# Ledger of designs, part 91: peptides against a protein of PDB entry 7MKK

Target 1, 71 residues: chain A of PDB entry 7MKK
Amino acid sequence: SMKEKVKAKLVEIRKFVPFIRRVRIDFQDTLSKVQGHRLDALVNLLDREDVSMSSLNKIEVIIDKLRTRFN

## One batch from the design tools (peptide; made by RFdiffusion4, then SolubleMPNN)

Design b2_p29_5_s1 (from b2_p29_5 with E1S E8K E16Y H20N E21D E25K E29A)
Fold by OpenDDE base, seed 4:
Structure b2_p29_5_s1 (fold): chain B 71 residues (1-71), chain A 29 residues (1-29)
Amino acid sequence: as target 1 above (71 residues)
Amino acid sequence: SEEEEQDKFLDELLEYLDENDEEIKEKLA
């Protein structure tokens, strides 16, 4: 079911929450308040159980972009 | 709606990451 697919995707994406937090801290001095808030909101969003598949797909792309840049 | 706002900030974050790719690489690499 779609619900099961969403739950499975959330489990996988949540593995990157510590990474996102690390990026948020390391990039803090460069980020504007709005961009920092967006990363914080991203982390908070991943704590929820009612995230849509559409949002999760976008989040996956965001994480991939961050992973590519983070070294 | 809350979902619409979520989609909006996610889209804006994606756009930011693309537009500021070099700056992000410089900071995070």
Scores: peptide ipSAE 0.453, ipTM 0.808, DockQ to the pose 0.622
Fold by OpenDDE base, seed 2:
Structure b2_p29_5_s1 (fold): chain B 71 residues (1-71), chain A 29 residues (1-29)
Amino acid sequence: as target 1 above (71 residues)
Amino acid sequence: SEEEEQDKFLDELLEYLDENDEEIKEKLA
């Protein structure tokens, strides 16, 4: 089911929460307040259970972009 | 809706990352 797919996708994406937190902290001085807040919001969003597949797909793209820029 | 607001900030974050790609790379190098 779609619900099952969402749950599976969420589990996979949540594996990158520590990475996002590290990006947020390690580069806090280089990020604007706005971008810092957006990363915080992203982490908070991933703590929720009611995230759509559409949002998860966008989040995956964001994480990929971060991974290409951050080691 | 809440989902619409979530998608909005995600879109804005994506846009930022694309527009500031070189700056981000330089700051992280």
Scores: peptide ipSAE 0.453, ipTM 0.807, DockQ to the pose 0.722
Fold by OpenDDE base, seed 3:
Structure b2_p29_5_s1 (fold): chain B 71 residues (1-71), chain A 29 residues (1-29)
Amino acid sequence: as target 1 above (71 residues)
Amino acid sequence: SEEEEQDKFLDELLEYLDENDEEIKEKLA
């Protein structure tokens, strides 16, 4: 079901929360205040259980872009 | 709605990462 797919996707995406936190801290001087705040909001969003598949798909793309740029 | 606001902030972050790709790479080099 879609509900099961969302839960599975969320579990996989959450594996990158430590990475996002590291990017936020290690590159704080490179990121603007606004971009830093958006990364904080992203981490907070991933603590929730009611994130939509649409949002999770966008988050996956964001993580891929961050991995490319920040390692 | 909350979903609309989430979608909006995620879109803004995606847009930033695409538009500032070269600048970010230069700063990290």
Scores: peptide ipSAE 0.459, ipTM 0.810, DockQ to the pose 0.744
Fold by OpenDDE base, seed 5:
Structure b2_p29_5_s1 (fold): chain B 71 residues (1-71), chain A 29 residues (1-29)
Amino acid sequence: as target 1 above (71 residues)
Amino acid sequence: SEEEEQDKFLDELLEYLDENDEEIKEKLA
């Protein structure tokens, strides 16, 4: 079912939460308040159980962009 | 709706990352 697919994708994306937290901390001094809050909101969003597939797809793209930049 | 608000900040974050690609790479790499 779609619900099962969403849950499976959420499990995979959650593996990157520690990475996102690290980016947030390492980039903290250079990020604006707005961008810092967006990363915080991203981490908080991944704690939820009701994230849509559309949102998860966007989050996957965001993570890929962060991974390309974060050494 | 809450989902619309989530989509909004995700879209804005995506846009920011694209616009600041080189700067972010310099600072984070």
Scores: peptide ipSAE 0.458, ipTM 0.810, DockQ to the pose 0.597

Design b2_p29_5_s2 (from b2_p29_5, 11 letters changed)
Fold by OpenDDE base, seed 4:
Structure b2_p29_5_s2 (fold): chain B 71 residues (1-71), chain A 29 residues (1-29)
Amino acid sequence: as target 1 above (71 residues)
Amino acid sequence: SKAEEQDKFLDEFLQLLDEEDEEIKKKLE
């Protein structure tokens, strides 16, 4: 079901939470206040269970962009 | 709705990252 697919995707995306947290901490001095808050919000969002597939796909793109810049 | 707010947040985040990437590229040229 779509619900099961969303849950599976969420589990996969959550694997990047440590990376997001590291970006937030390691680059805190270079990040804007806006980006810092957005990263915190992103982590908080991934703690929720009501995230849509659309949102999860966007989060995946965000993570890829973060990896390009910070990894 | 919560879903709409989430999407808006994520879209704005993507836009910000794209803008910053372009700025970085210009500085490296």
Scores: peptide ipSAE 0.489, ipTM 0.814, DockQ to the pose 0.549
Fold by OpenDDE base, seed 3:
Structure b2_p29_5_s2 (fold): chain B 71 residues (1-71), chain A 29 residues (1-29)
Amino acid sequence: as target 1 above (71 residues)
Amino acid sequence: SKAEEQDKFLDEFLQLLDEEDEEIKKKLE
């Protein structure tokens, strides 16, 4: 079901939370206040259970872009 | 709605990242 797919996707995306936290900390001096806030908000969003598939797909793209920029 | 607000946030985040990437690219040219 779609509900099961969303839950599975959320579990997979949550595996990147430690990476996002590391980016936030390791590059804090080079990040703007806005970028820092967005990273914090992203982590907080992933703590929720009501994230849509659309949002999860966008988050995946964001993570890929972060990986390219920050390794 | 909450879902709409989440999507708006994520869309703006993606846009900002793309703009920053283009700026970096131009500086390297």
Scores: peptide ipSAE 0.487, ipTM 0.813, DockQ to the pose 0.503
Fold by OpenDDE base, seed 1:
Structure b2_p29_5_s2 (fold): chain B 71 residues (1-71), chain A 29 residues (1-29)
Amino acid sequence: as target 1 above (71 residues)
Amino acid sequence: SKAEEQDKFLDEFLQLLDEEDEEIKKKLE
């Protein structure tokens, strides 16, 4: 079901939470204040259970962009 | 709605990242 797919995607995306946290801390001095707050908000969002598939797909794109910039 | 708010937040985040990427690219040229 769609609900099951969302849950599975959420589990996969949550695997990147440690990476996001590391970006936030390791590159804190180079990040803008806005981006720092966005990263914190992103982590908080991933703690929720009511994230849509659309949102999860966008988060995946964000993570890919972060990986390109921060390895 | 909550979903719309989440989507708006993420769209804005993506836009910011794209703008920053373009700025970095220009500095490296």
Scores: peptide ipSAE 0.491, ipTM 0.815, DockQ to the pose 0.522
Fold by OpenDDE base, seed 5:
Structure b2_p29_5_s2 (fold): chain B 71 residues (1-71), chain A 29 residues (1-29)
Amino acid sequence: as target 1 above (71 residues)
Amino acid sequence: SKAEEQDKFLDEFLQLLDEEDEEIKKKLE
């Protein structure tokens, strides 16, 4: 079901939470306030259960962009 | 709705990252 797919995707995306936290801390001095707040909000969003598949797909793209930029 | 708010936040985040990528490209010119 779509609900099961969302749960599975959420589990996979949550594996990147430590990476997002590391980006937030390691680059804190170079990040703008808006960037820092967005990263914090992204982590908080992934702690929630009410995340759509559309949102999870967008989060995956964001993580890929972060990996490219901050590797 | 909550889903709409989440999508809006994420879309704005993506836009910000794209703008930053363009800024980096311009600095390399």
Scores: peptide ipSAE 0.490, ipTM 0.815, DockQ to the pose 0.502

Design b2_p29_5_s3 (from b2_p29_5, 10 letters changed)
Fold by OpenDDE base, seed 4:
Structure b2_p29_5_s3 (fold): chain B 71 residues (1-71), chain A 29 residues (1-29)
Amino acid sequence: as target 1 above (71 residues)
Amino acid sequence: SMEEEQDQFLDEFLKLLDEEDEEIKKKLE
């Protein structure tokens, strides 16, 4: 079901939460205030269960972009 | 809706990242 797919995707995306937190901390001095806030919000979003597949796919793209910039 | 707000947040985040990437790239050239 779509619900099961969303849950599975969420589990996979949550594996990147430590990376997001590290980016937030390691680059805190170089990040803009808005980027810092967005990273915090992103982590908070991933703590929720009511995240759509569309949102999860966008989060995956965001993580890929972060990986490119911050390794 | 909450979903729409989430999508808007993420879209804005993506846009900002792209803009910053282009700015960084320009500075390195």
Scores: peptide ipSAE 0.507, ipTM 0.823, DockQ to the pose 0.565
Fold by OpenDDE base, seed 3:
Structure b2_p29_5_s3 (fold): chain B 71 residues (1-71), chain A 29 residues (1-29)
Amino acid sequence: as target 1 above (71 residues)
Amino acid sequence: SMEEEQDQFLDEFLKLLDEEDEEIKKKLE
């Protein structure tokens, strides 16, 4: 079911929460204020259970872009 | 709705990241 697929995707994406937290802290001085707040909001979003598959796919793209820039 | 707000937030985030990448490229030319 779509519900089970969403749960599985959420588990996989949550594996990157420590990375997002590290980016937020390690590059805090070089991040813009808006990007800092967006990273905080992204972590908070991933604590929720009501995230859609569409949103999770977009979050994955964001994480890939962050990895390219900061990792 | 909650889902619409999430999508708008994420779309804006992606847009900002792409704009920043383009600005960096132009400075390196």
Scores: peptide ipSAE 0.502, ipTM 0.821, DockQ to the pose 0.500
Fold by OpenDDE base, seed 1:
Structure b2_p29_5_s3 (fold): chain B 71 residues (1-71), chain A 29 residues (1-29)
Amino acid sequence: as target 1 above (71 residues)
Amino acid sequence: SMEEEQDQFLDEFLKLLDEEDEEIKKKLE
């Protein structure tokens, strides 16, 4: 079901939470203030259970961009 | 709705990242 697919995707995306936290801390001095706050908000969003598939797909793109820049 | 707010937040985040990436690219030229 779509519901189960969303849950599975959320589990996969959550695997990157430690990476996001590391970016937030290790590169804090190179991040803009707005990006720092957005990274915190992103982690908080991933802590929720009511995230849509659309949002999860966008988060995946964000993570890929972060990996390109910081990994 | 909550979903719309999430999407708007993420869209803005993506836009900001793209703008910053382009700025970084220009600095490296």
Scores: peptide ipSAE 0.509, ipTM 0.824, DockQ to the pose 0.590
Fold by OpenDDE base, seed 5:
Structure b2_p29_5_s3 (fold): chain B 71 residues (1-71), chain A 29 residues (1-29)
Amino acid sequence: as target 1 above (71 residues)
Amino acid sequence: SMEEEQDQFLDEFLKLLDEEDEEIKKKLE
């Protein structure tokens, strides 16, 4: 079901929360204030259970971009 | 809705990342 697919995707995306937290800390001095706040907000968003499949797909793209920019 | 607000937040985040990437690219050209 769609519900089960969303749940599975959320579990997979949450595996990247430690990476996002590391980016926020390791590059805190080089990140813009806006980007720093958005990273914090992104982590907070992933603590929620009411995230849509569309949002989860966008988060995956964001993580890929972060992986490209940051080691 | 909350879902729409989440999507908007993520869209703005993606846009900001792309803009910053383009700015970096221009400095390297």
Scores: peptide ipSAE 0.504, ipTM 0.822, DockQ to the pose 0.539

Design b2_p29_6_s1 (from b2_p29_6, 13 letters changed)
Fold by OpenDDE base, seed 2:
Structure b2_p29_6_s1 (fold): chain B 71 residues (1-71), chain A 29 residues (1-29)
Amino acid sequence: as target 1 above (71 residues)
Amino acid sequence: SKEEEEQKQNEFLDELLELIDSLDPSKLL
């Protein structure tokens, strides 16, 4: 079902939460408060259970972009 | 509404894409 697919996608994406947190911390002194809060908000979003598949797909693109830049 | 929340999420995520483009790995602490 779509619900099961969403849950599966969320589980896979959550594997990268520690990576996102590291990027956030590594740039802590270079980011504005607003920018830092936005990265924090991404992590917080992934902590939720009510994220749509469309949002998760976009988050996957974001993570891929981060991985490309920060290995 | 659920639709409005998703729209806000999408807008937020689009802004994040732009933010990431501005991040320079050479400026890492």
Scores: peptide ipSAE 0.546, ipTM 0.862, DockQ to the pose 0.600
Fold by OpenDDE base, seed 3:
Structure b2_p29_6_s1 (fold): chain B 71 residues (1-71), chain A 29 residues (1-29)
Amino acid sequence: as target 1 above (71 residues)
Amino acid sequence: SKEEEEQKQNEFLDELLELIDSLDPSKLL
């Protein structure tokens, strides 16, 4: 079901929360205040249980871009 | 509404994508 797909996607994406937090801290001096806030907001969003598949798909792209730019 | 919240989330995420594209990897610590 769509609900199960969303749940599975969320579980996989949450595996990268430690990575996002690490990027936020390690590169704090490189990031602007707004960029840092956006990363914090992303982590907060992933703490929720009611994230849509549309949002999760975008978050997956975001994580891929972060991995490319920040190792 | 739930639909409005999702729209705002998507707009936020779109902005984040653009911000990441603007980052310069050469400035990494």
Scores: peptide ipSAE 0.544, ipTM 0.860, DockQ to the pose 0.759
Fold by OpenDDE base, seed 5:
Structure b2_p29_6_s1 (fold): chain B 71 residues (1-71), chain A 29 residues (1-29)
Amino acid sequence: as target 1 above (71 residues)
Amino acid sequence: SKEEEEQKQNEFLDELLELIDSLDPSKLL
């Protein structure tokens, strides 16, 4: 079911939460308050269980972009 | 509505993509 697919995708994406947190901390002194809050909000979004597949697919693209730039 | 909330999430995520483009690894030095 779509519900099961969403749960599976969320589990895989959550594996990268520590990486996102590291990026946030590395740029702590260079980010504006708004920019920092937006990265924090991404991490907080991944703590939720009601995120759509569409949003999760976009988050996956975001993480891939981060990894390409910083790894 | 649920649809409107998803649209707001998508706008937020699009802004994050732009934010990432502004991040410079050289500034970590």
Scores: peptide ipSAE 0.542, ipTM 0.858, DockQ to the pose 0.548
Fold by OpenDDE base, seed 1:
Structure b2_p29_6_s1 (fold): chain B 71 residues (1-71), chain A 29 residues (1-29)
Amino acid sequence: as target 1 above (71 residues)
Amino acid sequence: SKEEEEQKQNEFLDELLELIDSLDPSKLL
């Protein structure tokens, strides 16, 4: 079901939360307050259970871009 | 509405894409 697909996608994406947090910290002193807040908001969004598949797919693209640039 | 909230979320995520493009790994501390 779509509900199960969303749940599975969310589980997979959440595996990258530590990575996102690391990027946030590594750039802490170079990011503006709003930029830092936006990265924090991404992590917070992934704590939610009501994220749509469309949003999750876009987040996956975001994570792929991060992974391409950072280890 | 639910549609409006998702639209706002999409705009937020689009802004994040631009933010990431601006990040330079050589600037890592």
Scores: peptide ipSAE 0.545, ipTM 0.861, DockQ to the pose 0.571

Design b2_p29_6_s2 (from b2_p29_6, 11 letters changed)
Fold by OpenDDE base, seed 3:
Structure b2_p29_6_s2 (fold): chain B 71 residues (1-71), chain A 29 residues (1-29)
Amino acid sequence: as target 1 above (71 residues)
Amino acid sequence: SKKEEEEEQNKFLDELLELIDSLDPEELL
């Protein structure tokens, strides 16, 4: 079902939360307030249980961009 | 509504993409 697909996608994306948190901390002095706040907000979003598939697909792109810049 | 909530999330994520794209990896080296 679509609901099961969303749950599975969320579980997979949540595997990157530690990475996002580490980026936020390790580069805290380099990131602007806005950039830092956006990373915090991204983590908070992934803590929700009602994230849409549309949002999850975009977050996947964001994570790929983060990985490209902050490996 | 569910639709408006999803639209708000998508707007936020679009903005975040722009901000992340503005980051220069060389500044972190």
Scores: peptide ipSAE 0.245, ipTM 0.677, DockQ to the pose 0.784
Fold by OpenDDE base, seed 4:
Structure b2_p29_6_s2 (fold): chain B 71 residues (1-71), chain A 29 residues (1-29)
Amino acid sequence: as target 1 above (71 residues)
Amino acid sequence: SKKEEEEEQNKFLDELLELIDSLDPEELL
């Protein structure tokens, strides 16, 4: 079901939460306030159980870009 | 240079901000 797919996608995306947190902390002093807040919001979003597939797909793109630049 | 790298990083992060801002506002609250 779509619900099952969303849950599975969320599990996969959550694997990158520690990475996002590390990026946020490692660059704490160089990030602008807005940049930091957006990363915090991204992490907080992934802590939610109720996230749409559309959002998860977009987040995957965001993570891919983060991985390319930082990792 | 360090300055160029910082500028590049800032541009990249700003692009990410746009992507994050494209998410459902209710989910970002």
Scores: peptide ipSAE 0.381, ipTM 0.788, DockQ to the pose 0.050
Fold by OpenDDE base, seed 2:
Structure b2_p29_6_s2 (fold): chain B 71 residues (1-71), chain A 29 residues (1-29)
Amino acid sequence: as target 1 above (71 residues)
Amino acid sequence: SKKEEEEEQNKFLDELLELIDSLDPEELL
């Protein structure tokens, strides 16, 4: 079901939450307030259980870009 | 240079802002 697919996707995406948190902290001094808030919002979003597949797919793109740049 | 690297990083992060802002506002709250 779509519900199961979303849960599976969320589990995979959540593997990168520690990475995003590390990026946020490691570059805290160079991030603007807006940039920091957006990263915090992204992490908070991934801590939710009610995330849509559409959002998860977009987040994959975001994480891919972060990984390319910071890891 | 250090300045150019910082500017490039900021540009990159600003591009990410656009992607994050494209997410459902209800999910970002």
Scores: peptide ipSAE 0.382, ipTM 0.788, DockQ to the pose 0.036
Fold by OpenDDE base, seed 5:
Structure b2_p29_6_s2 (fold): chain B 71 residues (1-71), chain A 29 residues (1-29)
Amino acid sequence: as target 1 above (71 residues)
Amino acid sequence: SKKEEEEEQNKFLDELLELIDSLDPEELL
């Protein structure tokens, strides 16, 4: 079901929360306020249980880009 | 150089900013 797909996607995406947090902390001194706030918002969003599939798909793209740059 | 690396990083993060801002505003609260 769609609900199951959303749950599975959320579980997979959450595996990268520590990575996002690490990017946020490691580059804290060089990030602008806006950049830092957006990364914080992204992490906070992934703590929610009611994230849409649309958002999860976009977040997957964001994480992929982050991994490419900060791997 | 360090400056060039920071510029590239900032450009990249600004692009990500646009992607993050495209998420549902209610979910970003």
Scores: peptide ipSAE 0.383, ipTM 0.789, DockQ to the pose 0.050

Design b2_p29_6_s3 (from b2_p29_6, 12 letters changed)
Fold by OpenDDE base, seed 3:
Structure b2_p29_6_s3 (fold): chain B 71 residues (1-71), chain A 29 residues (1-29)
Amino acid sequence: as target 1 above (71 residues)
Amino acid sequence: SMEERHKEEEEFLDELLQEIDSLDPEELL
């Protein structure tokens, strides 16, 4: 079902939460206030259970871009 | 409404993506 697919996608994306947190901390002094806030918001969003598939797909793109920039 | 919440979330993620794209790895490292 679609609900099962959403839950599975969320589980996979959540594997990158430690990475996002690490980026946020390692570059805390370099990131602008806005950029830091956006990373915090991204992590908080992934802690929710009611994220849509559309949002999860966009988050995956963001994570891929973060990985490209920050390894 | 649920539809309004979804719209706001989509707009937020688009803004986040734009801001992340503005990061310069060479400048940050």
Scores: peptide ipSAE 0.197, ipTM 0.682, DockQ to the pose 0.728
Fold by OpenDDE base, seed 2:
Structure b2_p29_6_s3 (fold): chain B 71 residues (1-71), chain A 29 residues (1-29)
Amino acid sequence: as target 1 above (71 residues)
Amino acid sequence: SMEERHKEEEEFLDELLQEIDSLDPEELL
């Protein structure tokens, strides 16, 4: 079901939460307040249980871009 | 140069900002 797919996708995406937090901290002095707040919001979003597949797919793109830039 | 790298980084982060802002605002609360 779509519900099961969402749950599975969320579990996979959550594996990158530590990475996002690390990026947030490592570049804290470089990030603007807005940029920092957006990354914090992204982490908070992934802590929710009611995230849509559409949002998860967009977040995956965001994470892929972060991984490309930050290694 | 360092200035160019910082500019590129800022542009990249601003792009990500736009993508984050495209998410459902109710989910970002």
Scores: peptide ipSAE 0.268, ipTM 0.734, DockQ to the pose 0.049
Fold by OpenDDE base, seed 1:
Structure b2_p29_6_s3 (fold): chain B 71 residues (1-71), chain A 29 residues (1-29)
Amino acid sequence: as target 1 above (71 residues)
Amino acid sequence: SMEERHKEEEEFLDELLQEIDSLDPEELL
């Protein structure tokens, strides 16, 4: 079901939470307050159980961009 | 140069910010 697919996607995306947190720390001195807050919000979003598939797909793109920057 | 690196970094972060802001605002609360 779609609900099961969302849960599975969320599990996969959550594997990158430590990576996102590391990016937040590495850029801490460079990030504006707004930028830092947005990254924090992104991490917090992934702690929720009601994240949409649309959002998860967008987050995956964000993670891919981060991974490209960090090799 | 350092200036170029800083510029690239800012551009990258701005792009990420735009992507984050494209998410459903209710989910980012």
Scores: peptide ipSAE 0.270, ipTM 0.732, DockQ to the pose 0.049
Fold by OpenDDE base, seed 5:
Structure b2_p29_6_s3 (fold): chain B 71 residues (1-71), chain A 29 residues (1-29)
Amino acid sequence: as target 1 above (71 residues)
Amino acid sequence: SMEERHKEEEEFLDELLQEIDSLDPEELL
């Protein structure tokens, strides 16, 4: 079902939360306040259970962009 | 409503993408 697909996608995306937290800490002094707040907000968003598949796909793109820039 | 929450979520993600795209790897790393 779509509900099960969303749940599975959320589990996979949450695997990158430690990475996002690490980026936020390592670059705390170089990130602008708004950029830091966006990363914090992204982590907080992934703690929610009502994220749509569309949003999860966009978050995956964000994570891929982060990985490209910081790895 | 759920529709309103989804709209706000999409706007947030679009803004986040814009901020991430503005990051310069050479400046940060």
Scores: peptide ipSAE 0.193, ipTM 0.685, DockQ to the pose 0.802

Design b2_p29_6_s4 (from b2_p29_6, 12 letters changed)
Fold by OpenDDE base, seed 4:
Structure b2_p29_6_s4 (fold): chain B 71 residues (1-71), chain A 29 residues (1-29)
Amino acid sequence: as target 1 above (71 residues)
Amino acid sequence: SKEEKEKEEEEFLDELLEEIDSLNPEELL
């Protein structure tokens, strides 16, 4: 089902939560308050069970961009 | 509403994407 697909995608995306947290902390001094807040909010969003597939796909793109820029 | 919250969530993600795209790697590191 679509619900099961969303849950599976969420599990995969959650594997990158430690990476997002690391980016947030390691580069805190270079990030703006808004940027830091958005990364915190992103992590918090991934703790929810009702994230849409659309949002999860966007988050995947975000993670790819972060990986490219932050290693 | 639920739909409004989903829209706000999408806007948040879009803004984050835009911000990341606007920054040079040297500005982030």
Scores: peptide ipSAE 0.448, ipTM 0.799, DockQ to the pose 0.701
Fold by OpenDDE base, seed 3:
Structure b2_p29_6_s4 (fold): chain B 71 residues (1-71), chain A 29 residues (1-29)
Amino acid sequence: as target 1 above (71 residues)
Amino acid sequence: SKEEKEKEEEEFLDELLEEIDSLNPEELL
């Protein structure tokens, strides 16, 4: 089901939460306040169970971009 | 509403994507 697919995607995306937290901390002085707040909000979003597949797909793209630039 | 919250969430993610794409590598170091 779509619900099962969403849950599976969420589990996979959550594996990158430690990475996002690390980016937020390591580059805190180079990121703007708004950028830092957005990364915090992103982590908080991933703590929820009710995230849409559309959002999860966008988050995956965000993570890929962060990995390219910060890792 | 649920629909309004989902819309705000999508807008937030879109803005974050745009911002990341606008940053130069030198600005990230």
Scores: peptide ipSAE 0.450, ipTM 0.799, DockQ to the pose 0.713; fails the geometry check
Fold by OpenDDE base, seed 2:
Order: C-alpha cells, then structure tokens, then sequence
Structure b2_p29_6_s4 (fold): chain B 71 residues (1-71), chain A 29 residues (1-29)
C-alpha cells in the first residue's frame, strides 16, 4: 500500500539523520544561523511519523545535494 | 489543519532546496 511505501521510504531517509547532524555540527561556524536552523528543522521533520511521500522525495534530493557538497 | 501543515512543510523544503542550490561547495565548507 501507499502507506507501507511511505513508511519504508521514511525508514530509509532516517538513515541519513546522523549525516545531516554531522553537516550541521562540522560546519556550524560556516553556516549561517538560518541555515543551521533549517538543518535542525529538517532533522525534526524526519522525527515525525506523518511525512508525505512528496516531502520524503524532496528530502532525498536535499540529502543528495548535501552528500555531493560535503563529501 | 493537516493540509495547512503539509503545505508549510513543502514550502520549507522548497526554500531549503533553493538555498542549497544558491550555494557552491566553497561557501558550504
């Protein structure tokens, strides 16, 4: 079902929470306050159970961009 | 409402994407 697909996607995306936290901390002095807050908000969003597939797909794109730049 | 929350969530993610796209790796590192 779609609900099961969302749950599976969320589980996979959550695997990158430690990475997002590392980006937030490792580059805290480089990131603006706004950027830091947005990364914190992103992590908080992933702690929720009610995240849509569309949002998860966007988050995946965000993570891919971060991985490319913070390799 | 749920719909409003979802809309705000999408807007937040869109803004974050735009910000990331506006920055080069040197600006992030």
Amino acid sequence: as target 1 above (71 residues)
Amino acid sequence: SKEEKEKEEEEFLDELLEEIDSLNPEELL
Scores: peptide ipSAE 0.452, ipTM 0.800, DockQ to the pose 0.720
Fold by OpenDDE base, seed 5:
Structure b2_p29_6_s4 (fold): chain B 71 residues (1-71), chain A 29 residues (1-29)
Amino acid sequence: as target 1 above (71 residues)
Amino acid sequence: SKEEKEKEEEEFLDELLEEIDSLNPEELL
């Protein structure tokens, strides 16, 4: 079901939460206040159970771009 | 409403994505 697919996607994306936290901390002095806040909000968003598939797909793209830029 | 909150969430993610795309990797590192 779609609900099961969303749950599975969320579990996979949550594996990258430590990476996002690391990016936020390592580049805290380089990031603007707004950028830092957005990364914090992204981590908090992934703690929720009601994230849509559309949002999860966008988050996956965001993570891929972060991985490319931050190694 | 739930729909409004979902829209705000999508807008937040779109803005973050756009910001990341606009950043120079050398400028970030």
Scores: peptide ipSAE 0.451, ipTM 0.800, DockQ to the pose 0.726

